Peptides against a protein of PDB entry 1BH9. Designs and how they scored, part 53

Target 1, 89 residues: chain A of PDB entry 1BH9
Amino acid sequence: FSEEQLNRYEMYRRSAFPKAAIKRLIQSITGTSVSQNVVIAMSGISKVFVGEVVEEALDVCEKWGEMPPLQPKHMREAVRRLKSKGQIP

## One batch from the design tools (peptide; made by RFdiffusion4, then SolubleMPNN)

Design b2_p13_6_s3 (from b2_p13_6, 6 letters changed)
Fold by OpenDDE base, seed 4:
Structure b2_p13_6_s3 (fold): chain B 89 residues (1-89), chain A 13 residues (1-13)
Amino acid sequence: as target 1 above (89 residues)
Amino acid sequence: DMLQAVFDAILAA
């Protein structure tokens, strides 16, 4: 692992979705209240998903000979590649 | 890579 990877992971690890916001979002979709464990589980899954997309986007950025910060074009290409690999629906 | 290892660990838990 490189220093860049370690630094990226540290930033990723320190990031978090506000629980209240996630709870409200889920409830707006389900129409009913949800437990704290559901919020935690969904937050975790969402974070993993975002991490996967960002990692792919950084790879795209590098392969295109560009440097961060990521731009919308990197994110769009990342999603296309992940879908092609069958890693996301 | 590092992130994939973390993802795998989370999914395995």
Scores: peptide ipSAE 0.032, ipTM 0.589, DockQ to the pose 0.041
Fold by OpenDDE base, seed 5:
Structure b2_p13_6_s3 (fold): chain B 89 residues (1-89), chain A 13 residues (1-13)
Amino acid sequence: as target 1 above (89 residues)
Amino acid sequence: DMLQAVFDAILAA
């Protein structure tokens, strides 16, 4: 692993979604209250999802012969590719 | 897909 990869991983590890915001978002979709465990589970899944999209975007950036930082076009292409692969809805 | 299935399963519990 490069130093840059380690730094990105560290930033990823330290990142977190605010519980209150996640709870409100879920409840706005379901129309009912949700438990703390549901919030924790959904937060974890969301973090994994974001990580997968970012990794795909980094791959796109590299394959296009471009250098960081990631741009919106990389993120859009990453999502398109992941959808095509059936990895995300 | 998997994410939707997981979401639905969590909310159903």
Scores: peptide ipSAE 0.039, ipTM 0.659, DockQ to the pose 0.073
Fold by OpenDDE base, seed 3:
Structure b2_p13_6_s3 (fold): chain B 89 residues (1-89), chain A 13 residues (1-13)
Amino acid sequence: as target 1 above (89 residues)
Amino acid sequence: DMLQAVFDAILAA
């Protein structure tokens, strides 16, 4: 990692979804209560998903010859590319 | 598709 990449990674690592919010969201979808472990698992998967999108967006930014910070256009393109590659639904 | 399957599996638990 470059220093910049490391800094971004550190910020990513420090980010987290509030457990209560995730629990409420899941329960709103399932219509039933979920265990703490389910919340943890879903939170983890969600964070991985966000990480993958951001990683793709950074790649897009670089491929377009642009510099950070990421802009909405990079994020939108990242999602399109990931969908195209079948990496996200 | 893959992530959706994972999400669905977890939500079904």
Scores: peptide ipSAE 0.037, ipTM 0.648, DockQ to the pose 0.085
Fold by OpenDDE base, seed 1:
Structure b2_p13_6_s3 (fold): chain B 89 residues (1-89), chain A 13 residues (1-13)
Amino acid sequence: as target 1 above (89 residues)
Amino acid sequence: DMLQAVFDAILAA
């Protein structure tokens, strides 16, 4: 990867979901309150998931002979490929 | 579904 690609990737890795938003989302699904530890764990897993999609999207962008920034078409193709590989549901 | 399994495991803790 180029320095530009690595820089963008690091931006995604350093990003974090707001704890309050994640807590609300989980609670909307479970129907009850969840602990801070659960929020932290789910936030981490969510970040890993997003990271996998972004990594694949960067690969798609490169394989298509295009340059960053990522576009919606790269993200859509990335999800499709990851599903095909069985890496995401 | 691995993501669902992870979700369930975390909530079970």
Scores: peptide ipSAE 0.036, ipTM 0.645, DockQ to the pose 0.073

Design b2_p13_6_s4 (from b2_p13_6, 5 letters changed)
Fold by OpenDDE base, seed 1:
Structure b2_p13_6_s4 (fold): chain B 89 residues (1-89), chain A 13 residues (1-13)
Amino acid sequence: as target 1 above (89 residues)
Amino acid sequence: SMLEAVFNAILAS
């Protein structure tokens, strides 16, 4: 692991979606109030989802012989690949 | 998908 890779991992590990925002979003979709535990669970799985997309995008960037930072084209290709693999809807 | 199933399960709780 490079220092740059470690730094990215640490930033990822420390990052989190604001609970209030996630709660509002879920309630907007469901039309009902949700518990804090639901917000925590949804926040966690959302973080994992974002992590998987970014990881795939980094792989795309590398396979294309390019260097970070990630560009929109990497993100779009990552999503396409993950969909084709059945890893995301 | 598995991800969709997880989201639905969480929202249903």
Scores: peptide ipSAE 0.037, ipTM 0.654, DockQ to the pose 0.079
Fold by OpenDDE base, seed 2:
Structure b2_p13_6_s4 (fold): chain B 89 residues (1-89), chain A 13 residues (1-13)
Amino acid sequence: as target 1 above (89 residues)
Amino acid sequence: SMLEAVFNAILAS
């Protein structure tokens, strides 16, 4: 792994969604209360999801011959590609 | 999709 990749991983690893915010968001969608375990599980999978999107966006940025930081266009293209690959709904 | 199935399974628990 490159040093840059390692640094990104460390920043990613240290990041987290606030539990209270995730709980409120889930409940706003489901219309009912959710358990702490559901919040934990959803927080985890959400973090993985964000990580996958960012990684794809970095690949897009590189393939377009551009340099960081990531721009909205990279994120939009990343989502499009992940949908095309069937990796996200 | 698989991811959607996982999300639904988690929310259904």
Scores: peptide ipSAE 0.036, ipTM 0.651, DockQ to the pose 0.076
Fold by OpenDDE base, seed 4:
Parts: structure tokens; C-alpha cells; sequence
Structure b2_p13_6_s4 (fold): chain B 89 residues (1-89), chain A 13 residues (1-13)
């Protein structure tokens, strides 16, 4: 891995969704309270999902001959490609 | 999809 990849990973690793916000969001969908473990699990999988999209978007950016930071167009194309590959719903 | 299945499984716990 390059230094840039390592730096991105460190920023990604340090980032986190606020537990209270995730809990409220889940509860708004389920209509009932959820356990702390559910919040942790959902936060984790959500972070993985975001990571996958960002990784694809970085690939799109590179393939288009462009440089970071990522733009909305990269994110939109990333989602389209991941759906086409069957990696996201 | 697999991702959707994972989300559903977690929410069902």
C-alpha cells in the first residue's frame, strides 16, 4: 500500500458515526428501541459500506484521470458500478 | 444482495 492509501485508511479508521444518531435512525425505521450491540453492529456494517463506496469512487476518479478530493460525480458513478457488479443492492 | 441480508440479520437480532 502507498503512503496515501495508508493515510486514507487512518482517517477512515478514526472516523465513526455518533452512536446516538445511529440509534435514533434505526429506531425511526424499526419503530422500537434497539440494543447497544445492535447500534454497534449497524455502525460497523455502515462504515464498511461507506468504505466500499469510497474505495470504488477513488478508482473511478483515477480511471477518469482526475485527482482527489472526491466529487459527487465520482460517488454517483461508484454506486452505479457497484450495483452493476452486484456488490451493493 | 449479501449486504442487504447482513443489514436485515442485524436488525432482526
Amino acid sequence: as target 1 above (89 residues)
Amino acid sequence: SMLEAVFNAILAS
Scores: peptide ipSAE 0.038, ipTM 0.654, DockQ to the pose 0.078
Fold by OpenDDE base, seed 3:
Structure b2_p13_6_s4 (fold): chain B 89 residues (1-89), chain A 13 residues (1-13)
Amino acid sequence: as target 1 above (89 residues)
Amino acid sequence: SMLEAVFNAILAS
């Protein structure tokens, strides 16, 4: 691992979505209250999902010969590529 | 997809 990769991993590992925010978001979609276990599970999966998208976007940025910070175009392309690979719906 | 199935399963629990 490069120092940059290690730094990104540590930042990712230490990051977390606020439970209250996730709960509110889910409830706004479902229209009903959700359990703490649902919030925990959705938070975990959401973190993995965001991590995969960001990593793909960084790869896109590099392959396009561009430098950070990431821009919306990198994120959009990342999503397209992940869908093409069958990694996301 | 698998991810969609997981999301649905979690929301249904």
Scores: peptide ipSAE 0.035, ipTM 0.645, DockQ to the pose 0.077

Design b2_p13_7_s1 (from b2_p13_7, 5 letters changed)
Fold by OpenDDE base, seed 5:
Structure b2_p13_7_s1 (fold): chain B 89 residues (1-89), chain A 13 residues (1-13)
Amino acid sequence: as target 1 above (89 residues)
Amino acid sequence: SMLEAVINAILAS
Protein backbone atom coordinates (compact mmCIF):
# COMPACT_ATOMS: atom_id res chain seq x y z
CA PHE B 1 0.00 0.00 0.00
CA SER B 2 1.08 3.58 -0.69
CA GLU B 3 1.71 6.16 2.01
CA GLU B 4 -1.41 8.02 0.87
CA GLN B 5 -3.52 4.89 1.31
CA LEU B 6 -2.11 4.35 4.78
CA ASN B 7 -2.80 7.96 5.74
CA ARG B 8 -6.39 7.73 4.50
CA TYR B 9 -6.90 4.47 6.35
CA GLU B 10 -5.53 5.97 9.54
CA MET B 11 -7.96 8.88 9.34
CA TYR B 12 -10.77 6.46 8.58
CA ARG B 13 -9.78 4.20 11.47
CA ARG B 14 -9.80 7.13 13.90
CA SER B 15 -13.24 8.33 12.80
CA ALA B 16 -16.44 7.14 14.48
CA PHE B 17 -20.14 7.87 14.74
CA PRO B 18 -21.27 9.18 18.13
CA LYS B 19 -22.98 6.35 20.02
CA ALA B 20 -25.78 8.57 21.27
CA ALA B 21 -26.63 9.69 17.74
CA ILE B 22 -26.69 6.13 16.40
CA LYS B 23 -28.84 5.00 19.32
CA ARG B 24 -31.35 7.80 18.73
CA LEU B 25 -31.48 7.07 15.01
CA ILE B 26 -32.13 3.35 15.50
CA GLN B 27 -34.78 4.01 18.13
CA SER B 28 -36.46 6.52 15.82
CA ILE B 29 -36.84 3.72 13.28
CA THR B 30 -37.70 0.77 15.55
CA GLY B 31 -39.77 2.69 18.08
CA THR B 32 -38.14 0.75 20.92
CA SER B 33 -34.97 0.99 22.99
CA VAL B 34 -31.82 -0.78 21.82
CA SER B 35 -28.89 -2.25 23.71
CA GLN B 36 -25.35 -0.91 23.70
CA ASN B 37 -24.21 -3.97 21.74
CA VAL B 38 -26.71 -3.20 18.97
CA VAL B 39 -25.40 0.38 18.81
CA ILE B 40 -21.81 -0.88 18.58
CA ALA B 41 -22.68 -3.36 15.83
CA MET B 42 -24.65 -0.80 13.80
CA SER B 43 -21.90 1.79 14.25
CA GLY B 44 -19.36 -0.64 12.83
CA ILE B 45 -21.52 -1.59 9.87
CA SER B 46 -22.27 2.07 9.15
CA LYS B 47 -18.58 2.97 9.28
CA VAL B 48 -17.75 0.24 6.77
CA PHE B 49 -20.55 1.44 4.50
CA VAL B 50 -19.38 5.06 4.60
CA GLY B 51 -15.82 3.88 4.00
CA GLU B 52 -16.89 2.04 0.84
CA VAL B 53 -18.63 5.14 -0.50
CA VAL B 54 -15.73 7.45 0.32
CA GLU B 55 -13.19 5.10 -1.27
CA GLU B 56 -15.27 4.96 -4.45
CA ALA B 57 -15.70 8.75 -4.39
CA LEU B 58 -11.93 9.23 -4.13
CA ASP B 59 -11.53 6.98 -7.15
CA VAL B 60 -14.14 9.04 -9.04
CA CYS B 61 -12.38 12.27 -8.13
CA GLU B 62 -9.06 10.91 -9.37
CA LYS B 63 -10.51 9.50 -12.59
CA TRP B 64 -12.13 12.86 -13.32
CA GLY B 65 -8.71 14.47 -13.00
CA GLU B 66 -9.77 16.51 -9.98
CA MET B 67 -8.14 17.10 -6.60
CA PRO B 68 -9.55 16.76 -3.07
CA PRO B 69 -11.52 17.70 -1.11
CA LEU B 70 -14.42 15.50 -2.20
CA GLN B 71 -17.53 17.29 -3.40
CA PRO B 72 -21.18 16.20 -3.41
CA LYS B 73 -20.91 15.30 -7.10
CA HIS B 74 -18.17 12.76 -6.30
CA MET B 75 -20.30 11.17 -3.59
CA ARG B 76 -23.36 10.97 -5.85
CA GLU B 77 -21.36 9.38 -8.65
CA ALA B 78 -19.76 6.95 -6.19
CA VAL B 79 -23.19 5.76 -5.05
CA ARG B 80 -24.30 5.29 -8.66
CA ARG B 81 -21.21 3.23 -9.45
CA LEU B 82 -21.56 1.07 -6.35
CA LYS B 83 -25.19 0.38 -7.25
CA SER B 84 -24.16 -0.47 -10.80
CA LYS B 85 -21.58 -2.92 -9.48
CA GLY B 86 -24.19 -4.46 -7.20
CA GLN B 87 -22.17 -3.58 -4.11
CA ILE B 88 -25.03 -1.63 -2.54
CA PRO B 89 -28.80 -1.89 -3.10
CA SER A 1 -7.61 -0.95 -2.30
CA MET A 2 -6.62 -1.09 1.35
CA LEU A 3 -10.20 -0.51 2.44
CA GLU A 4 -11.39 -3.33 0.20
CA ALA A 5 -8.90 -5.66 1.84
CA VAL A 6 -10.19 -4.72 5.29
CA ILE A 7 -13.81 -5.22 4.23
CA ASN A 8 -13.04 -8.61 2.71
CA ALA A 9 -11.23 -9.67 5.86
CA ILE A 10 -14.26 -8.74 7.95
CA LEU A 11 -16.65 -10.59 5.63
CA ALA A 12 -14.43 -13.67 5.62
CA SER A 13 -14.27 -13.84 9.42
Scores: peptide ipSAE 0.030, ipTM 0.579, DockQ to the pose 0.040
Fold by OpenDDE base, seed 2:
Structure b2_p13_7_s1 (fold): chain B 89 residues (1-89), chain A 13 residues (1-13)
Amino acid sequence: as target 1 above (89 residues)
Amino acid sequence: SMLEAVINAILAS
């Protein structure tokens, strides 16, 4: 791994979604209360999802011959590519 | 990718 990759991973690792916000979001969708374990699991899955999207966006940025920071167009293209690959619904 | 490597390492532990 490159130093840049390690640095990105460290920043990613240290980031987290607010538990209360995740709980409220889930409950707004399900219409019912959820356990802490569900919130923890969903938080983890969400973080991995964001990581995958960002990683794909970085790949898009590089393939387009552009330099960081990532722009909305990279994120949009990343999502499109991940959907086409079947990595996200 | 690095993320995949990390995930796999965690799953393998």
Scores: peptide ipSAE 0.028, ipTM 0.550, DockQ to the pose 0.035
Fold by OpenDDE base, seed 4:
Structure b2_p13_7_s1 (fold): chain B 89 residues (1-89), chain A 13 residues (1-13)
Amino acid sequence: as target 1 above (89 residues)
Amino acid sequence: SMLEAVINAILAS
């Protein structure tokens, strides 16, 4: 792995969704209270999903001959590509 | 990539 990849992963690793926000969001959808474990599980899944999208977006950015920071156009294209690959619905 | 490796490890666990 490159130093750049390591740095990105470190930033990714340190990032986190606020538990309270995730809990509120889930409860707003389900209409019922959720356990701490549900919040943790959903937070983890969400973080992995965001990571996959960001990784694809960084690849798009590079292939377009551009440099970070990522822009909305990179994110949109990333989602399109991931859908095309069947990696996300 | 590093991220893919991490994701695969998580999915394999």
Scores: peptide ipSAE 0.030, ipTM 0.574, DockQ to the pose 0.040
Fold by OpenDDE base, seed 3:
Structure b2_p13_7_s1 (fold): chain B 89 residues (1-89), chain A 13 residues (1-13)
Amino acid sequence: as target 1 above (89 residues)
Amino acid sequence: SMLEAVINAILAS
C-alpha cells in the first residue's frame, strides 16, 4: 500500500457512525423504534458499504482523469458500477 | 433499499 492508502485506511478504521444518528435515521425510514442490536448491525453494514462506495468513487475519479476531492458525480457513478458488478443490491 | 437511504442521507448532510 502507498502512504496515502495507508492513511485512508487508518482514518477509515478509526471512523464510526454515531449510534444516536443511525437510530434516528432507521426510525425515520421504518416508522417505528428499533433495538440496539439493529443499530449496531446497521452501523457496521453502513460503514462497510460507505467504504466500498468511496473506494469505487476514487477509482472512478482516477479513471476519468480527474483529481480529488470526490464530487457527487463520482459517487453516483460508483453506485452504478457497484450495482452492475452485483456488489450492492 | 435501506443502504441506499443511508448513503443518500450521508451525501445530503
Scores: peptide ipSAE 0.034, ipTM 0.598, DockQ to the pose 0.459

Design b2_p13_7_s2 (from b2_p13_7, 5 letters changed)
Fold by OpenDDE base, seed 2:
Structure b2_p13_7_s2 (fold): chain B 89 residues (1-89), chain A 13 residues (1-13)
Amino acid sequence: as target 1 above (89 residues)
Amino acid sequence: DMLQAVFNAILAS
């Protein structure tokens, strides 16, 4: 891995969603209270999802011959490609 | 929908 890739990975690992915010979000969707374990599980899955989207977006940026930072168009295209690949619904 | 399936599985546990 390049130094840039390593730096991105380290920043990714250090990032986290606030538990309170995730709990509120889930409860707003489900209409009922959720346990701490549910919050932890969903937070983990969400982090993985974000990581996969960002990775795809970086690939899009590179394939388009463009330089960082990522732009909204890269993120939109990444989501489209992941859907096309069947990796996200 | 894989994400919805995972979400439902977690809540059903």
Scores: peptide ipSAE 0.042, ipTM 0.675, DockQ to the pose 0.072
Fold by OpenDDE base, seed 3:
Parts: sequence; C-alpha cells; structure tokens
Structure b2_p13_7_s2 (fold): chain B 89 residues (1-89), chain A 13 residues (1-13)
Amino acid sequence: as target 1 above (89 residues)
Amino acid sequence: DMLQAVFNAILAS
C-alpha cells in the first residue's frame, strides 16, 4: 500500500455514522422503532457501501485520466457502474 | 437487489 492509500484507509476506518442519526433515518423509513442491533448492522452495511462507492469513484477518476479530489461526476458514474455490474441494486 | 434483501433480513431478525 502507498502512503496515500494508507491515509485514506485510516480516515475511512476512523469515520462512523452517528447511531442516533442512523436510528432516526431508519425509523423515518420503516415508520416503527428499531433495535440497537438493527442500527449497528445497518451502520456497518452503510459504511461498507460508502467505501465501495468511493473505491469505484477513484477508479473512474483514474480511468478518465483525472486526479483527485473526487468530484460529483465521479460519484455519479461510480454508482452507475456499480448498478450495471449488479453490485448494487 | 442485494441491499434490499439484507435490509429486510436485518429488520426481520
């Protein structure tokens, strides 16, 4: 791993979604209260999802011959590609 | 639709 990759990983690892915010978001969608375990599970899945999108976006940026930082167009294209690959719904 | 399946599984548990 390069120093840049390591730095990105460390930032990613240290990042987290606030539990209260995630709980409120889930409850706004389901219309009912959810358990702490549901919040923890959904938080973990969400973090993995964000990581996968960012990795794809970095790949898009590189393949387009561009340099970071990522722009909205990279994120949109990343999501499009992940959908086309069947990696996300 | 993997994410939806996972979501449903978690909520059903």
Scores: peptide ipSAE 0.038, ipTM 0.657, DockQ to the pose 0.073
Fold by OpenDDE base, seed 1:
Structure b2_p13_7_s2 (fold): chain B 89 residues (1-89), chain A 13 residues (1-13)
Amino acid sequence: as target 1 above (89 residues)
Amino acid sequence: DMLQAVFNAILAS
């Protein structure tokens, strides 16, 4: 792994959605209160989901012969590709 | 929809 890859990984590893915000969002959808464990689990899954999209976007950027940072066009194409592969709904 | 399935599974646990 390059230093750049390691740096990105560390930033990703340290990142997290605010628990209060996630709790509010889930409760707005379910219409009922949720446990802290549910918030933790959903936060983790959401983080993995974002990571997969960003990873695909980086691949798109590379395949287009472009360099970081990622642009909106990379993110949009990543989502399209992931949907096409059936990896996201 | 795998994401919805995962969400439902978590809430059901």
Scores: peptide ipSAE 0.040, ipTM 0.664, DockQ to the pose 0.071
Fold by OpenDDE base, seed 4:
Structure b2_p13_7_s2 (fold): chain B 89 residues (1-89), chain A 13 residues (1-13)
Amino acid sequence: as target 1 above (89 residues)
Amino acid sequence: DMLQAVFNAILAS
């Protein structure tokens, strides 16, 4: 545990997708209106997913001997690794 | 597909 890790966690914890934007996005996909609970649930799942990808990307960055900020190559490799591990489809 | 399954479950409930 480090102060830097704590700071990153707090930033992650406090981050959130704008509800209106998520609602619009979901509705554009489903073609119908969605409830507030659907927006909340989907937002939560999305946040967890993003967090897991970013965590993997940071690990990739470190293993490659590189430093933040994350680059597209880190994100792509993270996704590949998560797929390989069966953590994402 | 886990993500799709979760999405479907949310919308179905």
Scores: peptide ipSAE 0.043, ipTM 0.678, DockQ to the pose 0.075

Design b2_p13_7_s3 (from b2_p13_7, 4 letters changed)
Fold by OpenDDE base, seed 4:
Parts: structure tokens; C-alpha cells; sequence
Structure b2_p13_7_s3 (fold): chain B 89 residues (1-89), chain A 13 residues (1-13)
């Protein structure tokens, strides 16, 4: 891995969704309270999902001959490609 | 999809 990849990973690793916000969001969908473990699990999988999209978007950016930071167009194309590959719903 | 299945499984716990 390059230094840039390592730096991105460190920023990604340090980032986190606020537990209270995730809990409220889940509860708004389920209509009932959820356990702390559910919040942790959902936060984790959500972070993985975001990571996958960002990784694809970085690939799109590179393939288009462009440089970071990522733009909305990269994110939109990333989602389209991941759906086409069957990696996201 | 697999991702959707994972989300559903977690929410069902």
C-alpha cells in the first residue's frame, strides 16, 4: 500500500458515526428501541459500506484521470458500478 | 444482495 492509501485508511479508521444518531435512525425505521450491540453492529456494517463506496469512487476518479478530493460525480458513478457488479443492492 | 441480508440479520437480532 502507498503512503496515501495508508493515510486514507487512518482517517477512515478514526472516523465513526455518533452512536446516538445511529440509534435514533434505526429506531425511526424499526419503530422500537434497539440494543447497544445492535447500534454497534449497524455502525460497523455502515462504515464498511461507506468504505466500499469510497474505495470504488477513488478508482473511478483515477480511471477518469482526475485527482482527489472526491466529487459527487465520482460517488454517483461508484454506486452505479457497484450495483452493476452486484456488490451493493 | 449479501449486504442487504447482513443489514436485515442485524436488525432482526
Amino acid sequence: as target 1 above (89 residues)
Amino acid sequence: SMLEAVFNAILAS
Scores: peptide ipSAE 0.038, ipTM 0.654, DockQ to the pose 0.078
Fold by OpenDDE base, seed 2:
Structure b2_p13_7_s3 (fold): chain B 89 residues (1-89), chain A 13 residues (1-13)
Amino acid sequence: as target 1 above (89 residues)
Amino acid sequence: SMLEAVFNAILAS
């Protein structure tokens, strides 16, 4: 792994969604209360999801011959590609 | 999709 990749991983690893915010968001969608375990599980999978999107966006940025930081266009293209690959709904 | 199935399974628990 490159040093840059390692640094990104460390920043990613240290990041987290606030539990209270995730709980409120889930409940706003489901219309009912959710358990702490559901919040934990959803927080985890959400973090993985964000990580996958960012990684794809970095690949897009590189393939377009551009340099960081990531721009909205990279994120939009990343989502499009992940949908095309069937990796996200 | 698989991811959607996982999300639904988690929310259904």
Scores: peptide ipSAE 0.036, ipTM 0.651, DockQ to the pose 0.076
Fold by OpenDDE base, seed 3:
Structure b2_p13_7_s3 (fold): chain B 89 residues (1-89), chain A 13 residues (1-13)
Amino acid sequence: as target 1 above (89 residues)
Amino acid sequence: SMLEAVFNAILAS
């Protein structure tokens, strides 16, 4: 691992979505209250999902010969590529 | 997809 990769991993590992925010978001979609276990599970999966998208976007940025910070175009392309690979719906 | 199935399963629990 490069120092940059290690730094990104540590930042990712230490990051977390606020439970209250996730709960509110889910409830706004479902229209009903959700359990703490649902919030925990959705938070975990959401973190993995965001991590995969960001990593793909960084790869896109590099392959396009561009430098950070990431821009919306990198994120959009990342999503397209992940869908093409069958990694996301 | 698998991810969609997981999301649905979690929301249904």
Scores: peptide ipSAE 0.035, ipTM 0.645, DockQ to the pose 0.077
Fold by OpenDDE base, seed 1:
Structure b2_p13_7_s3 (fold): chain B 89 residues (1-89), chain A 13 residues (1-13)
Amino acid sequence: as target 1 above (89 residues)
Amino acid sequence: SMLEAVFNAILAS
């Protein structure tokens, strides 16, 4: 692991979606109030989802012989690949 | 998908 890779991992590990925002979003979709535990669970799985997309995008960037930072084209290709693999809807 | 199933399960709780 490079220092740059470690730094990215640490930033990822420390990052989190604001609970209030996630709660509002879920309630907007469901039309009902949700518990804090639901917000925590949804926040966690959302973080994992974002992590998987970014990881795939980094792989795309590398396979294309390019260097970070990630560009929109990497993100779009990552999503396409993950969909084709059945890893995301 | 598995991800969709997880989201639905969480929202249903």
Scores: peptide ipSAE 0.037, ipTM 0.654, DockQ to the pose 0.079

Design b2_p13_7_s4 (from b2_p13_7, 6 letters changed)
Fold by OpenDDE base, seed 3:
Structure b2_p13_7_s4 (fold): chain B 89 residues (1-89), chain A 13 residues (1-13)
Amino acid sequence: as target 1 above (89 residues)
Amino acid sequence: SMLQAVIEAILRS
């Protein structure tokens, strides 16, 4: 890792979704209450998902010959590419 | 996809 990559990794590692917020979000989608285990599992999946999208977006940015910070267009393209690769549903 | 199946299974539990 470069120093910049290490810094990003440290920030990612220490970041977390607020438990209560995730619970409310899931319940708003399902229409019913969810267990603590569901919140934990979904939080983990969401963190991995965000990490993968960001890394793909950085790759898109580089391939387009552009420099950070990431822009919405990089994020949108990253999602499209991950879907086409079958890495996300 | 596999991820979709996992998400759905978790939400149903």
Scores: peptide ipSAE 0.034, ipTM 0.620, DockQ to the pose 0.078
Fold by OpenDDE base, seed 4:
Structure b2_p13_7_s4 (fold): chain B 89 residues (1-89), chain A 13 residues (1-13)
Amino acid sequence: as target 1 above (89 residues)
Amino acid sequence: SMLQAVIEAILRS
């Protein structure tokens, strides 16, 4: 791993969705209360998903010969590519 | 990818 990759991982590792916010979001969708375990599971899944999209977007940015920060066009293309690869639904 | 490698390493431990 490069230092850049390790730094990105460290930032990713330290990042987290606030549990209260996730709980509220889920409940706004489901219309009912959810358990702490559901919040934890959903938070983890969401974090992994964001990480995968961001990594793909960084790859898109690089392949387009552009420099960070990421722009919406990179994110949109990343999602398209991940869908094409079967990495996300 | 780096992310996948890290996840796999964590799960393997």
Scores: peptide ipSAE 0.027, ipTM 0.567, DockQ to the pose 0.034
Fold by OpenDDE base, seed 1:
Structure b2_p13_7_s4 (fold): chain B 89 residues (1-89), chain A 13 residues (1-13)
Amino acid sequence: as target 1 above (89 residues)
Amino acid sequence: SMLQAVIEAILRS
């Protein structure tokens, strides 16, 4: 990784979704209250999911012969590819 | 998928 890539990765590692927002989202799906541990687990999974999309988008950007920063077109193509691979629904 | 199964298992707990 380049220094720039490492810096972005570290910022990603240190970032987190607001617990309250995740809790509200989960409860809107389940229709019932969820425990703190469930919120923590789902927050982690959500972060990994976002990371996988971004990683695929960076690969798309590179394969198209382009340079960061990522653009919406890279993100859209990344999602399409991940769906095609069956890695996301 | 495996991911879907994991998510559902967590939400059921």
Scores: peptide ipSAE 0.035, ipTM 0.622, DockQ to the pose 0.074
Fold by OpenDDE base, seed 5:
Structure b2_p13_7_s4 (fold): chain B 89 residues (1-89), chain A 13 residues (1-13)
Amino acid sequence: as target 1 above (89 residues)
Amino acid sequence: SMLQAVIEAILRS
C-alpha cells in the first residue's frame, strides 16, 4: 500500500459516528428502543458503507482525471457504480 | 483495495 493509502486509512479509522446519534436515528426508523449491540453493529456497518462509497468515489475522481477534494458528482457516480456492480442495494 | 483488505481481515478474525 502507498503512503497516501495508509494516511487515508488512518483518517478513516479515527472517524466514528456518535452512538447517541445512531441510536436516535435507528429508533426513529424502527419506532422502538434498540440495544447497545444493535447500535454498535449498525455503526460498524454504516462506517464500512461510507468507506466503500468514498473509496469508489476516489477511484471515480482519479479516472476522470480530477484532483481532490471529492465533490458530490464523484459521490453520486460512485453510488451508481456500486449499485451497478451489485455491491450495494 | 486497502479498505477491502481490512474488511476481509476483520471478517476472518
Scores: peptide ipSAE 0.028, ipTM 0.576, DockQ to the pose 0.037

Design b2_p13_8_s1 (from b2_p13_8, 7 letters changed)
Fold by OpenDDE base, seed 4:
Structure b2_p13_8_s1 (fold): chain B 89 residues (1-89), chain A 13 residues (1-13)
Amino acid sequence: as target 1 above (89 residues)
Amino acid sequence: KMLEAVFNAILES
């Protein structure tokens, strides 16, 4: 453990999608304005979703006997596996 | 918990 690692971890943990961009995206889909709480909730869910895909992709990478960084093939296989498991639609 | 695991995996790689 190092302070540098902690700093990087906190950076990842605190990372988020830009609120304005998320708001615009949602509104482009719904055709109506959305509240700040909706933006926050959707941003959080999106981050969790990305995390789940990345975790699965890392598992795929490991099972294939490969090392990071993740490649598109890992992400594609991750999505396939998550769908197969019924964890994502 | 899940996100923490992902972050740890990234940092450990």
Scores: peptide ipSAE 0.028, ipTM 0.565, DockQ to the pose 0.046
Fold by OpenDDE base, seed 5:
Structure b2_p13_8_s1 (fold): chain B 89 residues (1-89), chain A 13 residues (1-13)
Amino acid sequence: as target 1 above (89 residues)
Amino acid sequence: KMLEAVFNAILES
């Protein structure tokens, strides 16, 4: 990995989703209460997912000869590419 | 690669 990738990873690592919001979201889907461990696990998985999408979007932005901040077009293209690679459903 | 490693660690924990 490059130093730039490491720096981005550190920023992602330091970020977090509000536990209450994640809990409410999960419960709205499952229809039942969930444990703290489930919330923690889902928060981590979600962060990794978002990180991968953002990383791909930044790559798209760079390849298109553009500069941050990311725009919706970069995010849409990133999702398309990740799906084509089989990295996300 | 780093994110994938973290993802795997979470699933295996």
Scores: peptide ipSAE 0.029, ipTM 0.587, DockQ to the pose 0.047
Fold by OpenDDE base, seed 3:
Structure b2_p13_8_s1 (fold): chain B 89 residues (1-89), chain A 13 residues (1-13)
Amino acid sequence: as target 1 above (89 residues)
Amino acid sequence: KMLEAVFNAILES
């Protein structure tokens, strides 16, 4: 990895979603109470999901001949491509 | 859909 890639990875690795916030967010979406295990699982899955989307978005940005920072259009296209590849539902 | 909903909610919040 390049120094830049390593730095991004380290920042990603150190990042985390606050459990209380995630619990409230899930419950606001589902309309029902969720267990601690669901919060833990969803937090982990969400971090992986975000990482995959960002990685794909960087690829989209490069393929479009553009330079960072990422823009909403890159993120939206990344999601579409990941769905097409069957990597996300 | 759930992951996407959470993803969107995170970005919008």
Scores: peptide ipSAE 0.030, ipTM 0.586, DockQ to the pose 0.423
Fold by OpenDDE base, seed 2:
Structure b2_p13_8_s1 (fold): chain B 89 residues (1-89), chain A 13 residues (1-13)
Amino acid sequence: as target 1 above (89 residues)
Amino acid sequence: KMLEAVFNAILES
């Protein structure tokens, strides 16, 4: 892949959701306490999801003949496309 | 490593 893609990957790889925040968020939704393993698993899944959406948004941006930075319209379109592909509900 | 594999798959798609 390109240098740009590599750079994005490195930034993505280094990023992480704060465990405490994720735990609180999950518990606010489920109404019950969750284990550390659940937090780790959910954090990973969430990170992958964000990566997929961002990558799709970048593709949208490019296909629209536009340049970064990404805008809300790119993100919204990305979600629509991922849904149409059956990649997200 | 798992994230790397997934990300690579995303980039290659």
Scores: peptide ipSAE 0.027, ipTM 0.553, DockQ to the pose 0.047

